# Peptides against a protein of PDB entry 6B4E: the designs that were tried, part 102

Target 1, 295 residues: chain A of PDB entry 6B4E
Amino acid sequence: TNFDKISKMFWHYKDKIAQIKQDIVLPIKKADVNVRNLLSRHKRKINPKFGQLTNSNQQLFKIQNELTQLINDTKGDSLAYHWILNFIAKAVVHQAETEVRVKPESALPLGKLTLYLLVQFPELQELFMARLVKKCPFVIGFTCEIDTEKGRQNMGWKRNNENKWEDNTSYDERMGGILSLFAIITRLQLPQEFITTTSHPFPIALSWHILARICNTPLNLITNTHFVILGSWWDAAAVQFLQAYGNQASKLLILIGEELTSRMAEKKYVGAARLRILLEAWQNNNMESFPEMSP

## One batch from the design tools (peptide; made by RFdiffusion4, then SolubleMPNN)

Design b2_p18_8_s2
Fold by OpenDDE base, seed 3:
Structure b2_p18_8_s2 (fold): chain B 295 residues (1-295), chain A 18 residues (1-18)
Amino acid sequence: as target 1 above (295 residues)
Amino acid sequence: ALNAPITDLDPNKIPPPP
């Protein structure tokens, strides 16, 4: 693992967030009133759709079609198009922070929708990844110290209006929710209509990177959050990860579930205890996956 | 670091998932 490269990638996306603000978000505030009105209407129509997802593929396809139409309506204005995609990127991550954190299986329909949009609208990919890295650096296996204000900010910790940090449980759950979504995206197959025409934008290899990079992280930087997000990843993608990489996948699962948890046993992390339970379930041939969606 | 003999894979060199 080249941590300098990972750090450069992290800062690339931090810079991208600043660029998005400068080049997309701020300029649209000064755009023509008709464009601003269009985007306001579209925002209001788009925002509730992520919460309308269910375990139904029929409902998923309906929402996909509706969002596709709404996004296509903005393509005549490049700034408007990029603004609506950036809004969608933010909304998807927000849904992971709020709904997926409490109902992890909801990552499946959300991930299917997101993957469809990422392929249908390639410009969404950089916008989405930048938002993911900002909110949850674990998606690229980035870790830094959280003993400083800047370190906590870099790792996606939030402060309230009184400058008080969020509690550890809230942070862990948010990170778990975001990571669940990302893990699902990495393990999903492209829709049939795209398999022969495009490559997967966030393939299963990115799950490998997450696990490998965490395993190579200095132990003094490993926290309960690392184990929480590994558990979230496990629920979301472990079955498909094993299918993709076989024995090499097994080695990584053992490495995180047994070796990493054992090395950190003195910390008595709750997330580590859960990850150990997941390992034991797998060893007993009881590895579970999220239920498939209904027609 | 665990110093495990497992490194990052190059996504461009990984066979497609089954």
Scores: peptide ipSAE 0.023, ipTM 0.670, DockQ to the pose 0.564
Fold by OpenDDE base, seed 5:
Structure b2_p18_8_s2 (fold): chain B 295 residues (1-295), chain A 18 residues (1-18)
Amino acid sequence: as target 1 above (295 residues)
Amino acid sequence: ALNAPITDLDPNKIPPPP
């Protein structure tokens, strides 16, 4: 693992967030009144749709079509188009932070919707990845110290209006929710209509990167959160990961489930205990995955 | 870091399980 490369990638996306604010978000406030009104109406229509997802593919397809139409309405103005995609990127990550954190299986319909949009609208990919890295650096295997204010900010910790840090449980749950969504996206197949025309924008190899990079992280930087997000990843993608890489996947699952947990045993992390249980379930031929969606 | 090097570039280069 080249940590300098990972750090450069992290800061690239941090810079991208600043660029998005300067070049997309702020300029639209000065745009033509008709454009601003269009975007305001579209924002109001788009925002509730992510919460309307269910375990139904029919409902998913309905929402996909509705969002596609709404996004296409903005293509005549490049700034408006990028603004609406950035809004969608933020809304998807927010849904992961709020809904997926408490109901991990909801990552499946949300992930399917997101993957469809990422392929249908390629300009969403950089906007979405920048938002993911800002909110949850674990998606690229980035870790830094959290003993400083800057370190906590870099790792996606939030402060409230009273300048108080969020509690550890809230942080762990948010990171788990975001990571669950990303894990699902990496293990999904492209929709049938895209398989022969485009490559997967966030393939299963990115799950490999997450696991490998965490295993190579200095042990003094490993926290309970690392084990929480690994457990979230496991529930979301372990079955498909094994299908993709076979024996090589097994090696890496043993490294995170057995070796990494053993090396950190003195810390008695609750997340590590859960990951050990997941490993044991797998060893007993009881590895579980999220149920498939209904027609 | 774990004692065994793990690559994020090539999944075929990871060591056997301990």
Scores: peptide ipSAE 0.031, ipTM 0.731, DockQ to the pose 0.360
Fold by OpenDDE base, seed 1:
Structure b2_p18_8_s2 (fold): chain B 295 residues (1-295), chain A 18 residues (1-18)
Amino acid sequence: as target 1 above (295 residues)
Amino acid sequence: ALNAPITDLDPNKIPPPP
């Protein structure tokens, strides 16, 4: 693991967020009133779509088509198009922070929708990844100290209106929700219409990177959150990960489930205890996955 | 870091579990 490379990637996406603000968000505020009105209407139509997802593929396809049409309506104006994609990137991550955190299996329909949009609209990929890294650096296996304000900010900790940090449970749940979504995306197959023409934008190898990078992280930087997000990842992707990498996947699952938890045993992290339970379930041939979506 | 560090680039190059 090259941590310098990971840090460079982290800061690249942090800079991308600043660039998005300057080049997309702020310019739209000065755009023609008709463009602003169009985007306002589209925003209002798009935003509820993510909450309308169910375990139904039929419903998923409906939402995919509706969103595709709404996005295509903006392509005549490059700035409007990029603005709507950035809005979608933010909305998807927000849905992970709010819904997926409380219902992890909801990551599956959300992930399928997101992957479809990422392939249909390639410009969404960098916008989405930048938002993910800002909100949950764990998606690229980045970790820093959180004993400073800047460190906490870098790791995606939020402050409320009273400038108080969010509680540990809220942070853990949000990170778990976001990582669940990302894990799902990495383990999904491309939609059938794209399999022969397009490469997967966020393939299963990115899940490998997350696990390996966390395993190689200095132990003094490992927190309960690391175990929480590993557990979230496990529920979301472990089955498909094993299918992809076989024995090599098994070795890595043992490293996170047994070795990493053992090294941190003195901390008595609740997340670590949960991860050990997942390991034990797997060892007993009882690894669970999210249920497949209905037709 | 764990005693058996692994590469994040090639899954075939990870060491055996301890």
Scores: peptide ipSAE 0.032, ipTM 0.691, DockQ to the pose 0.367
Fold by OpenDDE base, seed 4:
Structure b2_p18_8_s2 (fold): chain B 295 residues (1-295), chain A 18 residues (1-18)
Amino acid sequence: as target 1 above (295 residues)
Amino acid sequence: ALNAPITDLDPNKIPPPP
């Protein structure tokens, strides 16, 4: 693991967020009134769609089609198109921070929707990844110290209007929710219509990167949150990860579940205890995955 | 870091667990 490269990637996406503000968000405020009105209407139609997801593929396909039409309506204006995609990127991550946070299995329909949109609209990929890295640097295996204000900010900690940091539980749950979504995306197969024509934008190899990079992280930087997000990843993707990489996947699961937890045992992290339980369940041939969606 | 650093690029080059 080259941490300098990971750091460069992290800052690349931080810069991308700044660029999005300058090149997309701010310019649209000066756009033609008709364009602004169009985007306002589309925003209102798009926003509720993510909350309409259920464990139904039929409902998923309906929403996919509706969103596709709404996005396509903006393609005549490049700025409008990118603005809508950036809005969607933000909305998806927000849904992970709220719904997936409390109901991890909801990552599956959200992930399927997101993957479809990422393939259908390739320009969404950088916008989405930038938002993910900003909110949850764990998605690229980035870690820094959190004993400084800047370090906490870099790791996606939020402050309220009173400049008070969010509590540890809130942070852990948000990070878990976001990572669950990303993990699901990495382990999903492309929709049948794209398998022969398109490469997966965020393939299962990115799950490998997350685990490997965390395993190689200096132990003094490992926190409870690392174990929480590893547990979230495990629930979301461990079964499919084993299917993808076989024995090599097993080695990595043992590294995170046994070795990393053992090295950090003195900290008595609750997240680590949960990860040990997941490891033990696997060792007893009781590894669970999220239920598949209904037709 | 764990005792045996692993690559994040090639799953075939990770060492076995201790």
Scores: peptide ipSAE 0.023, ipTM 0.668, DockQ to the pose 0.366

Design b2_p18_8_s3
Fold by OpenDDE base, seed 1:
Structure b2_p18_8_s3 (fold): chain B 295 residues (1-295), chain A 18 residues (1-18)
Amino acid sequence: as target 1 above (295 residues)
Amino acid sequence: SLNAPITELNPEEIPPPP
């Protein structure tokens, strides 16, 4: 693993966030009142859609169509179009931070919706990835020290209004929620309408990168959060990962579940204990996946 | 390398072919 390249990728997306603010978010504040009103109305219509997802594919398709129409309504103005996509990117990640963290299986409908939008609107891909990396650097296997304020900020730690860091549990859950969403996206098949004409924007290979990069991370940088997000990834994607890479996947799952947890045993991380339980369940032929969505 | 013993924590970053 070339960690310098990963670091460069991390900072690329951090810079992209700054660029988005300068080129999209700030300029729209000075846009024509009609454009601002349009976007305000669309924002209000779009935002609740993510919370309206259920385990129903029928409901998913309805929401996909509604969002597609709302996004298409903005295409006449490039700035408005990019603004609405950036809003969607933020909203999806926020949904992962809030809902998926407490109900991991909700990542499946959210991931399906997101993947559809990523393919339907390619400009969303960079906006979404930038938001993901900012909020949860684990999605690209980036890790840095968190013994400094800057390190914590880089790893996506939040401060409250009193400038106090969020508690470890809240951070772990947020990271787990975001990574669950990303893991789901990587293991989903493209919608049928795209499968023959479009390459997957975030394929299962990105899950491989996450696992491999975490395994190769210096042990002194490994925290409970790493194990939490690996567990979240496991629940979201391990079955499909095994299907994709077979024996090589098995080896990598053993590396994270057995070897990495064993090397960190002295820390008594709760996340590591959970990951070992997941490994043991798999070894006993009891690997679970999220339930499939209903028609 | 994933071809190394299970105790090896240096997996290849590049995924194998599916």
Scores: peptide ipSAE 0.153, ipTM 0.766, DockQ to the pose 0.181
Fold by OpenDDE base, seed 3:
Structure b2_p18_8_s3 (fold): chain B 295 residues (1-295), chain A 18 residues (1-18)
Amino acid sequence: as target 1 above (295 residues)
Amino acid sequence: SLNAPITELNPEEIPPPP
């Protein structure tokens, strides 16, 4: 693993977030009142859509169509179009931090919706990845020390209005929610209409990178959060990962579930204990996946 | 069948062919 390359990628997306603020978010505040009013109306229509997802494919398709129309309405103004996509990127990640955090299986409909939008609107891809990396650097296998304020900020830790860090459980659960969404996206097939014309924007190979990079991370940087997000990834994608890479996937699952947990046993991480339970379930031929969506 | 015990923590970063 080339950690310098990963660091460069991390800082690329940090720069991208700053660029988005300067080139998209701030300029729209000075835009024509009609454009601002349009975007305000669209924002109000778009925001509740993510919470309207269910385990129904019919409901998913309805929401996909509604969002597609709302986004297309902005294409006449490039700044408005990029602003609405950036809003969607933020809203999707926020939904992962809130709903997926408490109901991991909700990542499936959210991931299907997100993947559809990423393919329909390619400009969303960089906006979404930048937001993901900012909020959860684990999606690219980036890890740094959290003994400093800057290190914690880089790893996506939040402070409240009193400048107090969030508790460890809150951070772990948020990271797990975001990682669950990303894992789902990586293991989903493209809609049939796009398979022959478009490459998958975030393919299953990115799940391989996450696992490999975490395994190669210096052990002194491994925390409970790493095991929590590995468990979240496992629930979301382990079945499909095994289907994609077979014996090589099996080696990585054993590596994270047995070897990495064993090397960190002295820390008694709760996330590591859960990951061992998942490994044992798999070894007993009881690996589970999220329920399929209804018609 | 599960693979033989793994003793190394340094997997290749490049994924195999799917």
Scores: peptide ipSAE 0.149, ipTM 0.763, DockQ to the pose 0.131
Fold by OpenDDE base, seed 2:
Structure b2_p18_8_s3 (fold): chain B 295 residues (1-295), chain A 18 residues (1-18)
Amino acid sequence: as target 1 above (295 residues)
Amino acid sequence: SLNAPITELNPEEIPPPP
């Protein structure tokens, strides 16, 4: 693993966030009143849609169509179009932080919706990835020390109004929620209408990168959060990962589930204990996946 | 490399072909 390359990628997306603020978010505040009013109306219509997702494909398709129309209404103004896509990117990640963290199976409909939008609107891809990396650097296998304020900030830790860091459990759950969404996206097939014409924007190979990079991370930087997000990834994508890479996938799952947990046993991480349970379930031919959505 | 002993935490970063 080339950690310098990963670091460069991390900072690329940090810079992208700053660029988005400068080139999209701030300029729209000075835009024509009609444009600002349009975006305000669209924001209000779009935001509830993510909470309207269920385990129904019919409901998913309805929401996809509604969002597509709302986004298309902004295409006449490039700044407005990019602003609404950036809003969607933020909203999707926020949904992962709030709902997926407490109901992991909700990642499936959210992931399907997100993948559809990423293909329909390619400009969303960089906006979404930048938001993911800012909020959860684990999505690209980036890790740094958290002994400093800057290190914690880089790893997506939040402070409250009293400048107090968030609780460890809250951080772990948020990271798990975001990573669950990303893992789902990587293992989903493109909708049938896109398979022959479009490459998958975030393919299963990105899941391989996450696992491999974590395994290669210096052990002194490994925390409970690493095991929590590996467990979240496992629930979301392990079955499809095995289907994609076969025996090589098995080796990597054993590395994270057995070897990495064993090397960190002295820390008694709760996340590591859960990952061991997932490994044992697989060894007993009882690997579970999220249920498929209804018609 | 994933061809290394399974006890080594040095998996290849680039995935194999499916």
Scores: peptide ipSAE 0.139, ipTM 0.760, DockQ to the pose 0.182
Fold by OpenDDE base, seed 4:
Order: structure tokens, then sequence, then C-alpha cells
Structure b2_p18_8_s3 (fold): chain B 295 residues (1-295), chain A 18 residues (1-18)
């Protein structure tokens, strides 16, 4: 693992966030009143859609169509189009931070919707990835120290209005929620209409990168959060990961579940204990996946 | 894949072909 390359990727996306603010978010405030009104209306219609997802494919397709129409309505103005996509990127990640963190299986419909939008609107890809990396650097296998304020900030820790850091449980759950969504996206097949014409924007290989990069991370930087997000990834994608890479996947699952947890045993991380349980369940032929969505 | 990308705790960065 080339950690310098990962760091460069991390900072690339941090810079992208700054660029988005400068080139998209701020300029729209000075845009024509009609454009601002359009975007305000669209924002109000789009925002609740993510919470309207269920385990129903029918409902998913309805929402996909509605969002597609709403986004297409903005294409006449490039700034408006990019603004609405950036809004969607933020909203999807926010949904992962709030809903997926408490109901991990909700990542499946959200991931399907997101993947559809990423393919339908390619400009969403960089906007979404930048938001993901900002909020949860684990999605690219980036880790830094958190013994400094800057380190915590880089790793996506939030402060409240009183400048107090969020508690460890809240951070772990948010990271788990975001990672669950990303893991789902990586293991989903493209919709049938795209499978022959488009490459997967965030393929299963990115799950491999996450696991490999975490395994290669210096042990002194490994925290409970790493094990929490590995557990979240496992629930979301382990079955499909095994299907994709077979014996090599098995070796990597054993590596994270057995070897990495064993090397960190002295820390008594709760996340590591859970990951061990997941490994043991798999060894007993009881690996579970999220239920498939209804028609 | 014929190549074992995982020999120790430090797995290969690049995944095997699917």
Amino acid sequence: as target 1 above (295 residues)
Amino acid sequence: SLNAPITELNPEEIPPPP
C-alpha cells in the first residue's frame, strides 16, 4: 500500500470540497432569482425522497424517476445542475449518517438509488466521492492520528456549537453508517439498462482497497472505529465479496476477522469483538446478508 | 486467481481479477 498516494487522494477530495464551495455553492447565491427559486423548489421536493425509501423496488423505481425528472429540469443551467447534484451528494451522505447508522439494512435501497443516480448523472461521482471522503476517510482507506485537533478533523470528527467533540459512540455509528452505504454501492450490480454500456463507477475492487489498506495501516493508528466500520462493511458486502473474489476474499476476511483482531486484542475494542463474532458465524456457515428488496 | 495477493497481514493493494 502506497500511503502517500492515499494521502494525495484524501487531500484531492478536501480541495474538491473547497472548490465546490467556491465554484458552485457561493455563486448560486448571486444567481438569477428565477434560478434560485427553481432550486429552492427542487430542494424541497428532493430532500424528503431519501427518507421515503423502503424495502420495495417499486418504491425505489418511483423515486428514481421522480429524482431523474427533477434533476433534468436543471440541465439548462450548468451551475444549477451542479448545485442540485452537490445537494443530492450531501443529502445521501446525511441519510447514511442518520438512518443507516441505526438501521444498516436501509443502506440497500439507498445504495441502489445512489448507484442509479451516479450512472445517470456522471457529474455526481466526484461530488459524491468528495463528500464521502470528507465525512468518512475510511472509504478510501485513509487513516491518520486523532491525538490532535487537526487529526480528528481530518478523520471526520464533528464538533458541536460549544466546540465539544462528538462522543466516540456517535462517531463510530456515523462512520459505520457511511461505510455501510459505500460498501453496498461497491457490491451492487449496475441496473440492467446500464450494464452493457457503462462501467461501474465504484466497483467491488474499492471494497478490496478498503480492507487491504486497513490491514496495512500501522497498528498504532488502528482504533475501535476501524473495527466498527469493518463490521459494517461485513454486514453490507461480505457475501458478495466472497462471490467476487472467492478464495482470495476468504483469505482477506480471515485476515481482518482473525489476524487483525488478534493483534489488537490487548485494546479490548468492542468493534473487534463484534467482528470476531461475524467471523465465527461465517466459519459456522452462518454468514448473513441484508434481505433482498421486495418487487 | 493463481496469484495469492495475501501472504501475510499486509495484503496486496490491487485486488485479483474477479
Scores: peptide ipSAE 0.142, ipTM 0.768, DockQ to the pose 0.157

Design b2_p18_8_s4
Fold by OpenDDE base, seed 5:
Structure b2_p18_8_s4 (fold): chain B 295 residues (1-295), chain A 18 residues (1-18)
Amino acid sequence: as target 1 above (295 residues)
Amino acid sequence: SLNAPITDLDPEKIPPPP
């Protein structure tokens, strides 16, 4: 693992967030009134759609079509188009932070929707990844110390209006929710209409990176959150990860489930205990996956 | 897409945690 490269990638996306604000978000406030009105109406129509997802593929396809139409309506203006995609990127991540954190299986329909949009609108990819890295650096295997304010900010910790940090449980749950979504996206196959024409924008190899980079992270930087997000990843993608990489995948699952948890046993992390249970279930041929969506 | 370093995709190059 090249941690310098990971750090460069992290800061690239931090810079991208600043650039998005400067070049997309702020300029639209001075745009033509008709453009602003269009985007305001579209924002109001788009925002509730993510919460309307269910375990139904029919409902998913309906929402996909509605969002596609709404996004296409903005293509005549490049700034408006990029603004609406950035809004969608933020909304998807927010849905992971709020709904997926309490109902992990909801990551499946959300992930399918997101993957469709990422392929249909390629400009969404950089906007989405920048938002993911800002909110949950674990998606690229980045870790830094959290003993400083800057370190906590870099790792996606939030402060409330009273300038108080969020509690550990809230942080762990948010990180788990975001990571669940990302894990699902990496293990999904492209929709049939794209398989022959497009490469997967966030393939299963990115899950490999997460696991490998966490395993190589200095132990003094490993926290309960690392085990929580590994458990979230496991529920979301372990079955498909094993299908993709076979015995090589098994080695990584053993590294995180057995070796990493053993090395940190003295900390008695609750997340580590859960990961041990997941490992044991796998060893007993009881590895579970999220249920497939209905027709 | 994120470029995958070869070292991160090779399980033989992933040492156990220190």
Scores: peptide ipSAE 0.047, ipTM 0.645, DockQ to the pose 0.097
Fold by OpenDDE base, seed 4:
Structure b2_p18_8_s4 (fold): chain B 295 residues (1-295), chain A 18 residues (1-18)
Amino acid sequence: as target 1 above (295 residues)
Amino acid sequence: SLNAPITDLDPEKIPPPP
């Protein structure tokens, strides 16, 4: 694992966030009133859609079509188009931080919707990844120290209005929610209409990178959160990961579930205990996946 | 099945504890 490369990638996306603010978010405030009104209306229509997802594919397809139409309505103005995509990127990640956080299986419909949009609107890909990396650097296997304020900020820790850090449980749950969504996206097949014409924008190989990079992270930087997000990843993608890479996947699952947890046993991390339970379930031929969506 | 291409990427050994 080349950690310098990972760091460069991390900072690339940090720069992208700054660029988005300068080139998309701020300029739209100076756009003509018609464009601003259009975007205001569209934002109001788009925002509730993510919360309307259920375990129904029929409902998913309805929402996909509605969002597609709403986004297409903005294509006549490049700035408006990019603004609405950035809004969607933020909204999807926010949904992961809130709903997926408490109901991990909700990542499946959200992930299917997101993957559809990422393929349908390729410009969403960089906007979405930048938001993911900002909020949850674990999605690219980035880790830094959190014993400094800057380190915590880099790792996506939030402060409240009183400048107090969020509690560890809140952070762990948010990171787990975001990682669950990303894991789902990586293990989903493209929609049938795209499978022969388009490459997957965030393929299962990115899950491999997450696991391998975390395994190679210096042990002094490994925290409970690492195990929490690995557990979240496992629930979301382990079955499909094994299907994709077979014996090589098995080796990596053993590495995170057995070896990494054993190396950190003295810390008695709750997340590590959970990951060990997942490993044991797999060893007993009881690996579970999220239930498939209804028709 | 996902049937993703098998990669030659091998997870490196976990470093020893400090």
Scores: peptide ipSAE 0.044, ipTM 0.625, DockQ to the pose 0.072
Fold by OpenDDE base, seed 3:
Parts: sequence; C-alpha cells; structure tokens
Structure b2_p18_8_s4 (fold): chain B 295 residues (1-295), chain A 18 residues (1-18)
Amino acid sequence: as target 1 above (295 residues)
Amino acid sequence: SLNAPITDLDPEKIPPPP
C-alpha cells in the first residue's frame, strides 16, 4: 500500500470540493433568475425521490425515469447541469447518513439508483466521489490521526452549533451508512443496457482497495470506526466479494475478521466484536446478503 | 489511482505488532 498516493488522492478530492464551491455553487447564485428558479423547482422535485425508494424494482425504475427527465431538462445550461448533479451527489450521501444508517438494507435500492445515474450522467462520478471522500475518507482507505481538530475534520467528524464534536456512536453510524452505500455500488452489476458499452465506474476492485488499505493502516490509527465500517461493508458486499475473488477474497475476510480484530483485542472495540460474529457466521456457512428487491 | 491492479495489493502484508 502506497500511503503517499492515497493521501494525494484524498487531497485531490478535498481540492475538488473547493473547486465545486467556486465554479458551480457560488456562480449559480449570480445566474439569471430564470435559471435559479428552474433549479429551485428541480431541487424540490428531486429531493423527496430518494426517500420514496422501497424494496420494489418497479418503484426504482419509476424514480430513475423521473430523475433522468429532470436532469436532462438542465443540459441546455452547463452550469445548471453541473449544479443539479452536485445537488444529487450531496442528496445521495445525505440519504446514506440518515436512512441507510438506521436501515442498512435500504442501501440496495439507493445504490441501484445511484449506479444508474453515475452511468447515465458520467459527470456525476467526480462530484459523487469528491462528496464521499469528504464525508467518509474510508471509501478510499484513507486514515489519519484524530487527536487534532484538523485530523477529525479530515476524517469527516462534524461539529454542532456549539462547536462540540458529534458523539462517537453518531460518527460510527454515519460512516457505516455511507460505506454501506459505496460497498453496494461496487458489488452491483451494471444494468443490462450498459454492460457492453460502459465500464463500471466504481467496480468491486474498490472494495478490495478499502480492505487492503485498512489492513495495512498503522495499528495506532485503527479505531472502533474502522471495525464498524468493515462490518457495514461485510453485510453489504462480502458474499459478492467472495464470488468475485474467491480464495483471495477469503484471505482478506480472515485478515479483517480474525487477524485485525485479534491485534486490537486490548481495545475491546464493540465494532470488532460484531465483526468477529460475522466471521463466525461465515465459518458456519451462515453468511447472509441483503434481501433481493421485489419486482 | 483507484484503478490500481489488484495484484499490486498484497493482503498478507499487515502491519507488524508494536
């Protein structure tokens, strides 16, 4: 693992967030009133749709079509188009922080929707990844110290209006929700209509990177959050990961479930205890996936 | 690059214990 390369990638996306603010978000505030009104209407129509997802593929396809139309309506103005995609990127991550956090299986319909949009609108890919890395650096296997204010900020910790850090449980759950979504995206197949014409924008190899980079992270930087997000990843993608990489996948699952948890046993992390339970379930041939969606 | 070959990642190279 080249940690310098990972750090450069992390800062690339931090810079991208600053660029998005400068080149997309701020300029639209000075745009023509008609453009601003259009985007305001579209924002109001788009935002509820993510919460309208269910375990139904029929409902998913309906929402995909509605969002596609709404996004296409903005293509005549490049700034408006990029603004609406950036809004969608933010909204998807927000759903992961709120809904997926409390109902992990909801990552499946959200991930299917997101993957469809990422393929249909390629410009969404960099906007979405930048937002993911800002909110949850674990998606690229980045870790830094959290004993400083800057370190906590870099790792996606939030402060309230009183400048107090969020509690550990809230942070862990948010990170778990975001990583569940990303894990789902990496293990989903492209829709049939895109398989022959488009490469997967965030393939299963990115799950390999997450696991390997966490395993190679200095132990003094490993926290309960690392185990929580590994457990979230496991529920979301472990079955498909094993299908993709076979024995090599098995080695990584054993490394995170047994070796990494054992090395950190003195810390008595709750997330590590859960990960051991998942490992034991797998060893007993009881590894589970999220339920498939209905027609 | 997020697209580094999987072969470049050795899952067995874990940090030594302190």
Scores: peptide ipSAE 0.047, ipTM 0.663, DockQ to the pose 0.097; fails the geometry check
Fold by OpenDDE base, seed 2:
Structure b2_p18_8_s4 (fold): chain B 295 residues (1-295), chain A 18 residues (1-18)
Amino acid sequence: as target 1 above (295 residues)
Amino acid sequence: SLNAPITDLDPEKIPPPP
């Protein structure tokens, strides 16, 4: 693992967030009143759609079509188009950190919707990835110390209005929710309409990066959160990961499930205990995946 | 770039946790 490259990637997306603010978010405030009104209306229509997802593919397709129309209505103005995509990127990540954190299986319909949008609107890809890395740098296997204010900020920790850090449980759950979504996206197949013409924007190889980079992270930087997000990843993608990489995937699962947990046993992390349970279930041929969506 | 370094995709090059 080349940590310098990971750091460069992390800071690239941090810079991208600043750029988005400067080039998209701030300029739209000075845009024509008609454009601002259009975007306000579209924002109000788009935001509820994510909460309307169910385990139904029929419902998913309906929402996909509705969002596609709403986004297409903005294409006549490049700034408006990029603004609405940035809004969607933020909304999807917000849905992951609020809904998926408490109902992990909801990551599947959300991930399918997101993957569709990422392919249909390629400009969403950088906007979405920048938001993911800002909120949950684990998606690229980035880790830094959290003993400083800056370190905590870089790792996506929030402060309340009293400048108090969020509690560990809240942070762990949010990170788990976001990572569950990303893991799902990486293991989903492209829709049939795209599979022959388009490459997967966030392929299963990105899951490999997450696991490998965490395994190579200095042990003094490993926290309970690392094990929580590995558990979230496992529930979301382990079955498909094994299908993709076979015996080589098995080696990596053993590294995270057995070796990494054993090395950190003295810390008695709750997340590590859960990951051990997942490993044991797999060893007993009881690895589970999220249920497939209904027609 | 989202390009995966070869070293992170090759499990034989991934050292065990220290």
Scores: peptide ipSAE 0.043, ipTM 0.646, DockQ to the pose 0.099

